# Ledger of designs, part 37: peptides against a protein of PDB entry 3JWR

Target 1, 323 residues: chain A of PDB entry 3JWR
Amino acid sequence: TRELQSLAAAVVPSAQTLKITDFSFSDFELSDLETALCTIRMFTDLNLVQNFQMKHEVLCRWILSVKKNYRKNVAYHNWRHAFNTAQCMFAALKAGKIQNKLTDLEILALLIAALSHDLDHRGVNNSYIQRSEHPLAQLYCHSIMEHHHFDQCLMILNSPGNQILSGLSIEEYKTTLKIIKQAILATDLALYIKRRGEFFELIRKNQFNLEDPHQKELFLAMLMTACDLSAITKPWPIQQRIAELVATEFFDQGDRERKELNIEPTDLMNREKKNKIPSMQVGFIDAICLQLYEALTHVSEDCFPLLDGCRKNRQKWQALAEQ
Target 2, 298 residues: chain A of PDB entry 3JWR as posed
Amino acid sequence: TRELQSLAAAVVPSAQTLKITDFSFSDFELSDLETALCTIRMFTDLNLVQNFQMKHEVLCRWILSVKKNYRKNVAYHNWRHAFNTAQCMFAALKAGKIQNKLTDLEILALLIAALSHDLDHRGVNNSYIQRSEHPLAQLYCHSIMEHHHFDQCLMILNSPGNQILSGLSIEEYKTTLKIIKQAILATDLALYIKRRGEFFELIRKNQFNLEDPHQKELFLAMLMTACDLSAITKPWPIQQRIAELVATEFWEQGDQVGFIDFVCTQLYEALTHVSEDCFPLLDGCRKNRQKWQALAEQ

## One batch from the design tools (peptide; aimed at target 1 H142 A190)

Design b2_p11_6_s1 (made by RFdiffusion4, then SolubleMPNN; from b2_p11_6, 7 letters changed)
Fold by OpenDDE base, seed 5:
Formats: C-alpha cells, sequence, structure tokens
Structure b2_p11_6_s1 (fold): chain B 323 residues (1-323), chain A 11 residues (1-11)
C-alpha cells in the first residue's frame, strides 16, 4: 500500500530523462520505484493510457503486482529481466520506428507480454521442469514455463484493482489476450528455432508483408524474442554483467541437477566449465542472435543498433575465447 | 556443442 501510494503520487519523468528510448539503456542504477516509473512512461508515451482509458492507480497497482510476482532469489529471470525486455520493446517501437507498423492493440499486447513473459520464473528451464517431474510438467507438454507465465499474467490482469484492460471492448479484450498469449509463448526459444526459418526466408526473398495476418503474428513472435535476448546487444560492460547473471542462474540449475536429479550438467550449466563461457557466447550469438537482428534490421533499419551491439559483443567474446 | 547450446536455451 505504501509502495502504491508512493508510485501513484510520483511525478513520472520524461522518456528522454529516463533514457528508455535508448537501445543502450541499463537498469543497474535504477531503484524498483524508478523501474515502475519507467514502465508508466512506456504506457503513456505509447498512447496506451489514453487510448484504452487506463486509470493511473490501476496501472500503478498492476505494475507493482507484476513486479511482485517475479522471484527475488532468481539471478536473471526476475523483474529486471522483464523490465529490460519491455524497455527494449519500447525502444524498438519508438527509436526503431516499429510503432508505425503495428496497431494499438498489438502494441498494448506486446508491452504487457514483455513485462509478464517470465512471471514466477523459478530459475530453471523447461528441460529441468520436465526432468524433475514438476507439477507444471503434468499440466503442459510443451513450453511449460511459458504457459505458466501466461497463466500468471492472466491471473494478475483479472485481479481486483489490476484490471488495466477494463476500458477495452469485449472484442479488443479478446484480441489483446490472444496476442499476449502468443507473444509469451513465442519466448520459448524452442519455438523460435522452429519458426525463425520462415521469417528469415520471407525477408531473404523480399516477400515479407505485415499486412498478412500470419506474417504479422510471426513478426510479433520474432520481435518478442529479439527483445527477450536484447542483453546480447547491450554495450559491453552491461552485456558482460548480464552474462554473469545468466551464468549464475545456469550454474545454480546445474548444481540442482547434480543434487536433485543426480545428473552431470551440460557445459553451459556446469560451474566447473566457466572458462568455456566466452566460446559458448560466440556460439550463442552465431546460432541464435545474429540472423534475428539482421532480419529485424531489414524490417526496420532503425533497429540497426541492436545488430551492431550484437556484432560488437561477438568480437569481445571471441577475443576472450582466444585467451 | 552448438546443438547442445540450442537445446539448453530452448529447453
Amino acid sequence: as target 1 above (323 residues)
Amino acid sequence: ELDELRELLAS
């Protein structure tokens, strides 16, 4: 209640002051309150508050509820990750000029999805959840965590005093929820790997058309992944620090795999193979990231800073791998 | 190694 009162009464700084339009943005120096203020600014500057008649107090409560439903004891997949994903989405929409290519409902859905996409993340991947025979693995066969994240998102959106979508018509509400679900599910990298070939081929053939509903859906999925992975594009000091958080979480999972499942972790999750991180990062960039940011840049040239950042960080990781 | 990385990241 005190946190809500403080947030609701606070003056929200401009996007320029908060630097939330910058692809180089870092949240490291921000308090939780400041991250919430940034989030309010994102909704406001995307015209979502006005267009969908959001009450300020309800939006504040919703943001705090989303933040509260991320775990503090998870090294990487926490509120700050979700916030950074949303900030990258905001930057891609504004500075990357993708806003002009999307509807207000799509923008609304993407921002909610970005903030919500990892709700109640437990610091372990779907493989661990499945292998540990967790109750969630009985509920969902594929994209286990992403289904759970969406369920948490829906729970919050329907909670008293958190109904930021109450100003929408029934049809707008249904459409928004559909897009949110698709966007959250799209953050499963297994689905990204499965679907990205279609997107890249459309770009390569110069056949990509956002007026096609299927291609629109595909693009929204790729955009979500691009924002979710955007840590790899950040200035090197930021990238390196985030990579340490990711490694910490992966090593924590590896430790649990040894202890709870009695298995040897893979190199990525093996604390004893920390020296392989640079080469693994190069491999990750080459296998997952580069083509995505190249394709995104072809859709909007103003997204080039993401590609440029990814390329620069590849060079940095490669230099470390050669030592 | 790359395939393993993909598998791990994709879960």
Scores: peptide ipSAE 0.039, ipTM 0.780, DockQ to the pose 0.156
OpenDDE base, seeds 1, 2, 3, 4: peptide ipSAE 0.039, 0.036, 0.041, 0.033; ipTM 0.785, 0.770, 0.795, 0.755; seed 3 fails the geometry check

Design b2_p11_6_s2 (made by RFdiffusion4, then SolubleMPNN; from b2_p11_6, 7 letters changed)
Fold by OpenDDE base, seed 3:
Structure b2_p11_6_s2 (fold): chain B 323 residues (1-323), chain A 11 residues (1-11)
Amino acid sequence: as target 1 above (323 residues)
Amino acid sequence: ELDEIRDLLAA
């Protein structure tokens, strides 16, 4: 395709030029081509291209395939969300110094998972899928959409000309897919809430050890969530804009709940309760985000900008809630 | 509120 030719022939700017090591990164001013170039740079600077012998054209095709399999009519859970999740992962690995704590296969899996974790997202949550009796709800009992996202990820990875993992041994391939699946499934916030207590307790007791395979798996799950939610850490103007996209998608679901299911939506999905967004954001930060970024900062102090951003945005949302 | 937030953010 013309898009593939343009991407494959383009000079890939440095990570410094692209600012993709910054926790304050914004994609708002980037074209689709520039987001793809950023993605190539992430793979290259993490040594994934060299270590796993990726062909440049195959990587370019894979990136474009992943982007193509996000829906454009979804306000928030689209390619830009996946791209921002991957950028936060890259920043956490590089600027946050987490790269040295992980294997190359774990890094490979996390980057693929971050880009793929919401593939073919339909702009509705698992609760809606279940209540609407969607065919996907018949295939999976829990984490319905996350299983679907992984299935889409696997489909793309196995598609002709998209096989970025062809340089891996059979054992490396199996390991990578296992980690990708676990990482994508970990983005279900229900699973995060279920597992986070164990992680926080290990940190609190100073017993956290990445050399333990179970704790490693737990950490990778927490890191995925931290990157997935990283919009809450961004500079205030960026945070506000992303919050509007999230609200738009939630209100669209609420409208569908009224129309298709004949139910009154919850406050978060109720367009008529837009005035509650600031207080709901404070609640979200307190209930979900703060402890996670605190714990992550204890694993690596260089991740502090994520925690600091979250705290600053809490203050901003609280000030709006008091008006 | 936590359950509501979880339901919304859980894909």
Scores: peptide ipSAE 0.063, ipTM 0.826, DockQ to the pose 0.255
OpenDDE base, seeds 1, 2, 4, 5: peptide ipSAE 0.058, 0.059, 0.052, 0.053; ipTM 0.825, 0.819, 0.816, 0.816

Design b2_p11_6_s3 (made by RFdiffusion4, then SolubleMPNN; from b2_p11_6, 6 letters changed)
Fold by OpenDDE base, seed 1:
Structure b2_p11_6_s3 (fold): chain B 323 residues (1-323), chain A 11 residues (1-11)
Amino acid sequence: as target 1 above (323 residues)
Amino acid sequence: ELAEIEELLAS
């Protein structure tokens, strides 16, 4: 209640003051209140508050509810990750000029999805959930955590005083929820790997067309992944710090795999193999990231800072791998 | 991010 009152009464600084349009944005120096203020600014500057008649108090409550449903004891997959994903989405929409290529409903759905995409994340991947015979693994066969994240998102959206979508028509509401679900599910890297070839081929052949509904859906999925992975594009000091958070979470999983499942963790999750992080980061950039940001830059040249950041960080990681 | 990637790359 006090947090809500403080947030709802606060003057929301401009996007320029908050630097939330910058691809180089960092949240490290921001308080939780400031991250919530940034989030309000994202909704406002994307015209979502006006176009969908959102009540300020309801939006504030919703943001705080989303933040509250991220776990504090998870090193990486927490509110700050979701916030940074949403900030990258905002920057891609504004500075990257993708806003003009999408409908207001698609923009609304993407922003909600970015903030919600890892709700109640437990600091373990889908493989761990499956191998541990967690109750969630009985509910979902594939993209276990992403289904759970969407369920949490839906729960919050339907909670009293959190209904930021109440101004939508029934048809708009259905469309928005469909896009949110697809966007959250798209953050499963397994699905990204499965689908990215189609996207890259369309780009390569100059056949990519956002007026095609299937290609639109594919693009939204790729854009979600690009924002979710955007830590790899950040200025080196930010990238390095985030990589440490990721490594911490993965090592915590590896420790649990040894203790709870009696298995040897993979190199990525093995605390004893910390010295392999630089080479693994190079491999990750080459296998997953570079082609995605190249394709995104082809769709909108104003997204080039993401590609440039990724390339620069590859060089930094490569230099560390050679030491 | 990376764990899902390694699982995908190991697969």
Scores: peptide ipSAE 0.044, ipTM 0.800, DockQ to the pose 0.167
OpenDDE base, seeds 2, 3, 4, 5: peptide ipSAE 0.035, 0.035, 0.036, 0.036; ipTM 0.768, 0.770, 0.768, 0.767

Design b2_p11_6_s4 (made by RFdiffusion4, then SolubleMPNN; from b2_p11_6, 8 letters changed)
Fold by OpenDDE base, seed 3:
Structure b2_p11_6_s4 (fold): chain B 323 residues (1-323), chain A 11 residues (1-11)
Amino acid sequence: as target 1 above (323 residues)
Amino acid sequence: ELAELEDLLAS
């Protein structure tokens, strides 16, 4: 395609020029081509291209295939969300110095998972899929969409000309797919809530050890969630704009719930409750986000900008909730 | 993120 030719022939700017190592990064001013160039730089600077002998054209095709399999008519859960999740992962690995704590296969899996974790998202949550008796709800009992996202990820990885993992041994390939699956499934917030207590307790007791395979798996899950939710850590103007995209998607679901399921939506998905957004954001930060970024900062102090951003945005949302 | 949170908090 013309898009593939343009991407494959383009000079890829440095991570410094692209500012993709910054936790404050914004994609708002970037074209789709520039987001793809940023993605190439992430793979290159993490040594994944060299270590796993990726062909440049295959990587370019894979990136464009992943981007193509996000829906354009979904307000928030689109390519830009996946790209921002991957950028936060890259920043956490580089600026946050988590790269030195992980294997190359774990890093490879996390980056692929971050880009792929919401593939073919339909702008509705698992509860809606279940209540609407969608065919996907018959295939999976729990984490319905996350299983679908992984299936889409696997389909792309196995598609002709998209096989970025062809340089791996059979054992490396199996290990990578296992980690990708676990990482994508970990983005189900229900699983995060279920598992986070164990992680926080290990941190609190100063017993956290990445050399333990179970604790390593737990950490990778928490890191995926931290990157997935990283919009809450962004500078206030960026956070506010992303919150509007999230609200738009949730209100669209609420409108469908009224029309298709004849139910009253929750306050979060109710367009008439827009005035509750600031207080709901404070509740979200307190219930889900703060402890996670605190714990992550204890694993690596260089991740502090995520915690600091979350705290600053809590103050901003609280001030709006008091008006 | 937030709706997923409410479904999560309602569960």
Scores: peptide ipSAE 0.038, ipTM 0.779, DockQ to the pose 0.156
OpenDDE base, seeds 1, 2, 4, 5: peptide ipSAE 0.043, 0.033, 0.033, 0.033; ipTM 0.794, 0.761, 0.758, 0.755; seed 1 fails the geometry check

Design b2_p11_7 (made by RFdiffusion4)
Pose (drawn by RFdiffusion4):
Structure b2_p11_7 (pose): chain A 298 residues (1-255, 281-323), chain P 11 residues (1-11)
Amino acid sequence: as target 2 above (298 residues)
Amino acid sequence: SEIHEIHDFLH
């Protein structure tokens, strides 16, 4: 609770000061308090704070709540992952210039979603919890973990003093939640695969167009995956280290080039055709693919 | 299901 006192009274530095406008950004050196501050700057600079009558007191409690609902003992899928995703999401809307392509309801939803897309992640994949007959698998059908991540995000938004959405008309709130659900579910890699083919063609055929309501919400799912694993587009020293964490968490459950080819370059290429200013992601991606290939040959 | 097959494939 003191953590709230100290946070809800500190000055939120500028985005330039925080270097959160950068696709090459890193959190390794930030404190916990600093990362929450960047998040407040994110909401503020996306005009989400003013256009939705958010009280500084409430947004702070909510951000802190999400922070404390990521597991500390979990290797990669902890708070810094949700943070590094939202920052990538933030950098995409600003420097990648996408904010000028979508509504305020959509921007708010994407940010809230990117922050909570892995809440309570227990360091294990959907495949494992299904094969081990975890009760969560009995409860949810498909996209088990992602359904849970949402169940959590919603539980927190309904918490007292956390209704950062309290300022919305009922209609607004109703459809924002709809988009948030779609966003969080889209971070299921299975859905990314079962859907990306359709999107990669609208791009390939120079037919893709945002105005189309459906083509848009598909892209919104593709954008979520793009930020969820933006870590692969980082400078080599960073990608080197964050790959170390994904490494440990996977080995713990068990107790790169093929993946980038299979999952990533294909996607970031499409994102740049949609927005050229998003190319740094594609550049950093194949740049790391270059280093991992060299290492694979020892 | 197909989703579960994809999860298994990915794993």

Design b2_p11_7_s1 (made by RFdiffusion4, then SolubleMPNN; from b2_p11_7, 6 letters changed)
Fold by OpenDDE base, seed 3:
Structure b2_p11_7_s1 (fold): chain B 323 residues (1-323), chain A 11 residues (1-11)
Amino acid sequence: as target 1 above (323 residues)
Amino acid sequence: SEFQELEDLLA
């Protein structure tokens, strides 16, 4: 395709030029081509291209395939969300210095997972999928969409011309897929809520050890969530804009709930409750986000900008909630 | 209910 030819022939700017190491990064002004170039740079600077002998054209095709399999009619859970999740992962690995704590296979898996974690997202949550009796709800009992996202990820990885993992040994391939699956499943907030207590307790007791395989798996899950939620850490103007995208998608679901399921949506999904967004954001930060970024900062102090951003945005949302 | 709403942000 013309798009592939353009991408494959393009000079890839440095990470410094692209500012993809910054936690304050914004994709708002980037074209689709530029997002793909950024993605190539992430793979290159993490030494994944060299270490796993990726062909440039195959990587380019894979990136474009991943992008293609996000829906454009979904306000928030689209390619830009996946791209921003991956950028936060890259920033956490580089600027946050988490790269030094992980293996190359773990880094490879996390980056693929970040880009793939919401593939073919339909703009509705697992509850809606279940209540609407969607065919996917017949395949999986829990984490319905996350299983689907992984299936889509696997499909792309195995598609002709997209096999970025062809340079791996059989054992490396199996390990990578295992980590990808775990990482994508970890983006189900229900699983985060279930597991976060163990992580926080290990941190509080100073018993956290990344050399323990179970704790490593737990950390990778928490890191995925931290990157997935990273919009809450962005500078206020960026946070506000992203919050509008989230609200749009949630309200679209609420509208469908009324029309298709004949139910009154929850406040989060209710367009008529737009005035509650600030207070709900404060609640979200307190219930879900703050402890996670505090714990992450404990693992690596260089991740502090994420925590600081979250705290600053809490203040901004609280001020709006008081009006 | 509020907690359930928060869980829906990414799932």
Scores: peptide ipSAE 0.046, ipTM 0.799, DockQ to the pose 0.186
OpenDDE base, seeds 1, 2, 4, 5: peptide ipSAE 0.046, 0.040, 0.040, 0.040; ipTM 0.802, 0.781, 0.782, 0.782; seeds 1, 4 fail the geometry check

Design b2_p11_7_s2 (made by RFdiffusion4, then SolubleMPNN; from b2_p11_7, 5 letters changed)
Fold by OpenDDE base, seed 3:
Structure b2_p11_7_s2 (fold): chain B 323 residues (1-323), chain A 11 residues (1-11)
Amino acid sequence: as target 1 above (323 residues)
Amino acid sequence: SEEQEIEDLLA
């Protein structure tokens, strides 16, 4: 395609030029082509292209395929969300110095997972999928959409001309897919809530050890969530804009709940309850976000900007809630 | 309800 030709022929700017190592990064001013260039730079600077012998054209095609399989009519859970998740992962690995704590296969899996974790998202949560008796709800009992996202990820990875993992051994391939699956499934916040207590307790007791395979898996799950939720850490103007996108998508679901299911939506998804957004954001930060970024900062102090951003945004939302 | 709303956020 013309898009592939343009991407494959383009000079890829440095990570410094693209500012993709910054936790404060914003994609708002970037074209789709520039987001793809950023993605290439992430793979290159993490040594994934060299270490796993990726062909440039194949990587370009894969990136464009992933982007294509996000829906444009979804306000938040689209390519830009996936791209921002991957950028946060890259920043956490580089600026946050987590790269030195992980294997190349783990890094490869995390980056693929971050880009792929919401593939073909439909702008509705698992509860809606279940209540609407969607065909996907017949295939999976829990983490319905996350299983679908992984299936889409696997489909793309196996598509002709998109096989970025073709340079891996059979064992490396199996390991990578296992980690990708676990990482995508970990983005189900229900699973995060279920597992986070173990992680926080290990940190609290100073017993956290990445040399333990179970704790490594747990950490990768927490890291995925930290990147997935990283919008809450962004500078306030960026946070506000992203919160509007989230609210738009949730209100769209609420409207569908009224129309299609004849139910009153929760306040989070109720367009008539816009005035509760600030207080709900404070609640979300306190219940879900703060402890995670605190724990992550204990693993690597260089991740502090994520925690600091979260704290600052809590203050801003609290001030709005008091008006 | 608040807990459910929080769980649904970005999930």
Scores: peptide ipSAE 0.045, ipTM 0.788, DockQ to the pose 0.187
OpenDDE base, seeds 1, 2, 4, 5: peptide ipSAE 0.044, 0.043, 0.039, 0.044; ipTM 0.790, 0.786, 0.775, 0.792; seeds 4, 5 fail the geometry check

Design b2_p11_7_s3 (made by RFdiffusion4, then SolubleMPNN; from b2_p11_7, 6 letters changed)
Fold by OpenDDE base, seed 1:
Structure b2_p11_7_s3 (fold): chain B 323 residues (1-323), chain A 11 residues (1-11)
Amino acid sequence: as target 1 above (323 residues)
Amino acid sequence: SEFEELEDLLS
């Protein structure tokens, strides 16, 4: 395609030029081509292209395939969300110095997972999928969409001309796929809530050890969630705009719940309760976000900008909630 | 609960 030719022939700017090492990064001003260029730079600067012998054209095709398999009519859970998740992962690995704590296979898996974790998202949550009796709800009992996202990820990875993992040994390939699956499934917030207590307790007791395979898996799950939720850490103008996208998608679901399921939506999904957004954001930060970024900062102090951003945005949302 | 609603927030 012309898009592939343009991408493959383009000079890829440095990470510094693209600002993709910044925790304050915004994609709002970037074209789709520029987001793809950023993605190439992430793979290159993490040494993934070299270490796993990726062909440039194959990587370009894979990126475009991933982008194509996000829906354009979904307000938030689209390519830009996946791209921002991956960018936060890149920043956490580089600027946050988490790269030094992980293997190349783990880094490879996390980056692929971040880009792929919401593939073919439909703009509705797992609860809606269950209540609508969607065919996917018949295949999976829990983490329905996350299983679907992984399935889509696997489909793309195995598609002709998209096989970015072809340079891996059989054992490396198996390991990578296992980590990708675990990472994508970990983005189900229900699983995060279930598992986070173990992580926080290990940190609190100073017993956290990345040499333990179970604790490593737990950390990768927490890191995925931290990147997935990273919009809450962004500079306030960026945070507000992303929150509007999230609200739009939730209100669209609520409208569908009324129309298709004949149910009253929750406050979060209710367009008529837009005035509750600031207080709900404060609740979200307190219940879900703060402890995670605190714990992550204990693992790597260079991740502090995520925690600091989250705290600053809590103050901003609280101020709005008091008006 | 508000907490349960938050669990489904970004899933």
Scores: peptide ipSAE 0.049, ipTM 0.802, DockQ to the pose 0.229
OpenDDE base, seeds 2, 3, 4, 5: peptide ipSAE 0.043, 0.048, 0.048, 0.043; ipTM 0.794, 0.801, 0.802, 0.795

Design b2_p11_7_s4 (made by RFdiffusion4, then SolubleMPNN; from b2_p11_7, 5 letters changed)
Fold by OpenDDE base, seed 4:
Structure b2_p11_7_s4 (fold): chain B 323 residues (1-323), chain A 11 residues (1-11)
Amino acid sequence: as target 1 above (323 residues)
Amino acid sequence: SEEAEIEDLLS
């Protein structure tokens, strides 16, 4: 395709030029081509291209395939969300120094997972999919969409000309896929809530050890969630804009819940309760986000900008809630 | 619970 030719022939700017190492990164000004170039740079600077012998054209095709399998008519859960999740992962690995704590396979898996974690998202949550009796709800009992996202990820990875994992041994391939699956499934916030207590307790007791395979898996799950939620850490103007996208998608779901399911939506998805957004954001930060970024910062102090951003945005939302 | 409402966040 013309897009592939353009991408494959383009000079890939440095991570410094692209600012993809910054926790404050914004994609708002970037074209789709530039987001693809950023993605190439992430793979390159994490040594994934070299270590796993990726062909440039194959990587380019894979990136474009991933991007293509996000829907354009979804306000928030689109390519830009996946891209920003991956960028936060990259920043956490590089600037946050998490790279030094992980294997190359884990890094490979996390980056693929971050880019793929919401593939073919439909702008509705698992609850809606279940309540609407969608065919996907018949295939999977829990984490319905996350299983679908992984299935889409696997489909792309196995598609002709998209096989970025072809340089891996059979064992490396199996390991990578396992980690990708676990990482994508970890983005189900219900699973995060279920598992986070164990992680926080290990941190609190100073018993956290990445050499333990179970704790490693737990950490990767927490790291995925931290990147998935990273919009809450962004500079206030960026945070506000992303919050508007989230609200738009949630209100669209709420509108559909009223019309299609004949139910009253929750406050979060109720367009009529838009005035509650600031207080709900404070609640979300307190209930979900703060402890996660605190714990992540305990694992690596260089991740502090995420925690600091989250705290700053809490103050901003609280100020709005008090008006 | 507020947590249950949040479980539907972004999932």
Scores: peptide ipSAE 0.052, ipTM 0.800, DockQ to the pose 0.242
OpenDDE base, seeds 1, 2, 3, 5: peptide ipSAE 0.050, 0.051, 0.049, 0.052; ipTM 0.801, 0.797, 0.799, 0.800; seed 5 fails the geometry check

Design b2_p11_8 (made by RFdiffusion4)
Pose (drawn by RFdiffusion4):
Structure b2_p11_8 (pose): chain A 298 residues (1-255, 281-323), chain P 11 residues (1-11)
Amino acid sequence: as target 2 above (298 residues)
Amino acid sequence: DPFFLPNLYGT
């Protein structure tokens, strides 16, 4: 509660000061308070704060709530993951220049989604919770964890003093939630795979076009995956260390080149055809693929 | 339709 006092009264530094406009950004050296501050700057500089009548008091309580609903004991899938995703999402809209390509309702949704796309993640994949017959698997059908991440995001938005959406017309609120649900579900790697082929062709055939309502919401799913694993596009020292965490969390459940080829370069290439200013992601990606390949050969 | 992936490793 004091954490709210100190936060809801501190000055939010500029985006330039926070270097959150950068695809090469890192959080290793930021404090907890600083990361929440960057998030406020994100909402502010995306005009989400003014266009949706958000009170500084409420947004702060909500951001803090999401922070405390990520598990600390979880190796990689903790708050800093949700944060590093939202920052990548933020950097994509700004420096990658996509904000000029989509509505205010969509931007708000993507940010809220990117921040909560893994809420309460217990450090285990959908495959495991299904095979171990976790009650969550009994409750949800497909995309089990991602359904849960959303159930949580919504629970928090309905919490008192957390209704950062309270300023929306009922119609706005209604469709924003629809897009948030779609965004969070799209972070299921299975859906990314079962859908990406369709998108990779519209790109390949120089046919892809945003105006098309459907082609757009497909891209929105592809954008979510693009930020969800943006960590692979980081400078080598960072990718080296964050790969260490994904490493431990995986080995805890058990108790890189093939993946990048199979999952990543394919995607970031497509994102750049859609937006050239998003190339740094593709550059950093194959750059790390280069270092991992060299290590694989010892 | 339900669809799931096996265990995958990567950053």

Design b2_p11_8_s1 (made by RFdiffusion4, then SolubleMPNN; from b2_p11_8, 6 letters changed)
Fold by OpenDDE base, seed 1:
Structure b2_p11_8_s1 (fold): chain B 323 residues (1-323), chain A 11 residues (1-11)
Amino acid sequence: as target 1 above (323 residues)
Amino acid sequence: EKFFLPDIFGV
């Protein structure tokens, strides 16, 4: 395609020029082409292109295929969300120094998973999918959308001209796919809530050990969630704008719940309760975000900007909730 | 950002 030719021929700027190592990164000013260039830089600077012998054209095609399989009519869970998740992963690996704690296969899997974790998202949660009796709800009982995202990821990886994993051995390929699946499934917040207590307790007791395969898997899951939720850590103007996108998508679901299911939406998805957004954001930060970024900072102190950003945004949301 | 699964958050 013309888009592929343009991307493949483009000079890829440095990570410094693109600011993709910054935890404060924003994609708002970037074109779709620039987001693809950033993605190429992430693969290159993590040594994934070299170590796994990726062909440049294949990588470009794969990135464009992933981008194409996000819906444009979804307010938040679109390509830009996936891109920002991957950028946070890149920043956590580089600036956060987590790269030194992981294998090349784990890094490869996490980056692919971050970009792919919401593929073909419909702008509705698993509860809506279940209640609407969608065909996907018949295939999977739990983490319905996350299984679908992984299936889409696998489909793209196996598509002609998109096989970025073709340089891997059979064993490396199997390992990578296993980690990708686990990482995508870990983005189900229901699973996060279920598993996070074990992670926090290991950290609290100073018993956390990345050489333990189970604890490694647990850490990768927590890291995925930390990147997926990283909008809450961004500078306040960025945070507010992203929160508006999330609210828009949730209100769209609530409107559909009323119209299609004859259900009164929860406060979070109720357009009429827009004034509760600040207090709900404080609740979200306290219940979900703070402990995660605290624990991540204990694993790597260089991840502190995520925790600091989260704390600052809590104060901003609290101030708005008091008005 | 907000994956409030309202069902889990009791919100």
Scores: peptide ipSAE 0.049, ipTM 0.813, DockQ to the pose 0.122
OpenDDE base, seeds 2, 3, 4, 5: peptide ipSAE 0.047, 0.047, 0.044, 0.046; ipTM 0.806, 0.810, 0.798, 0.808; seeds 3, 5 fail the geometry check

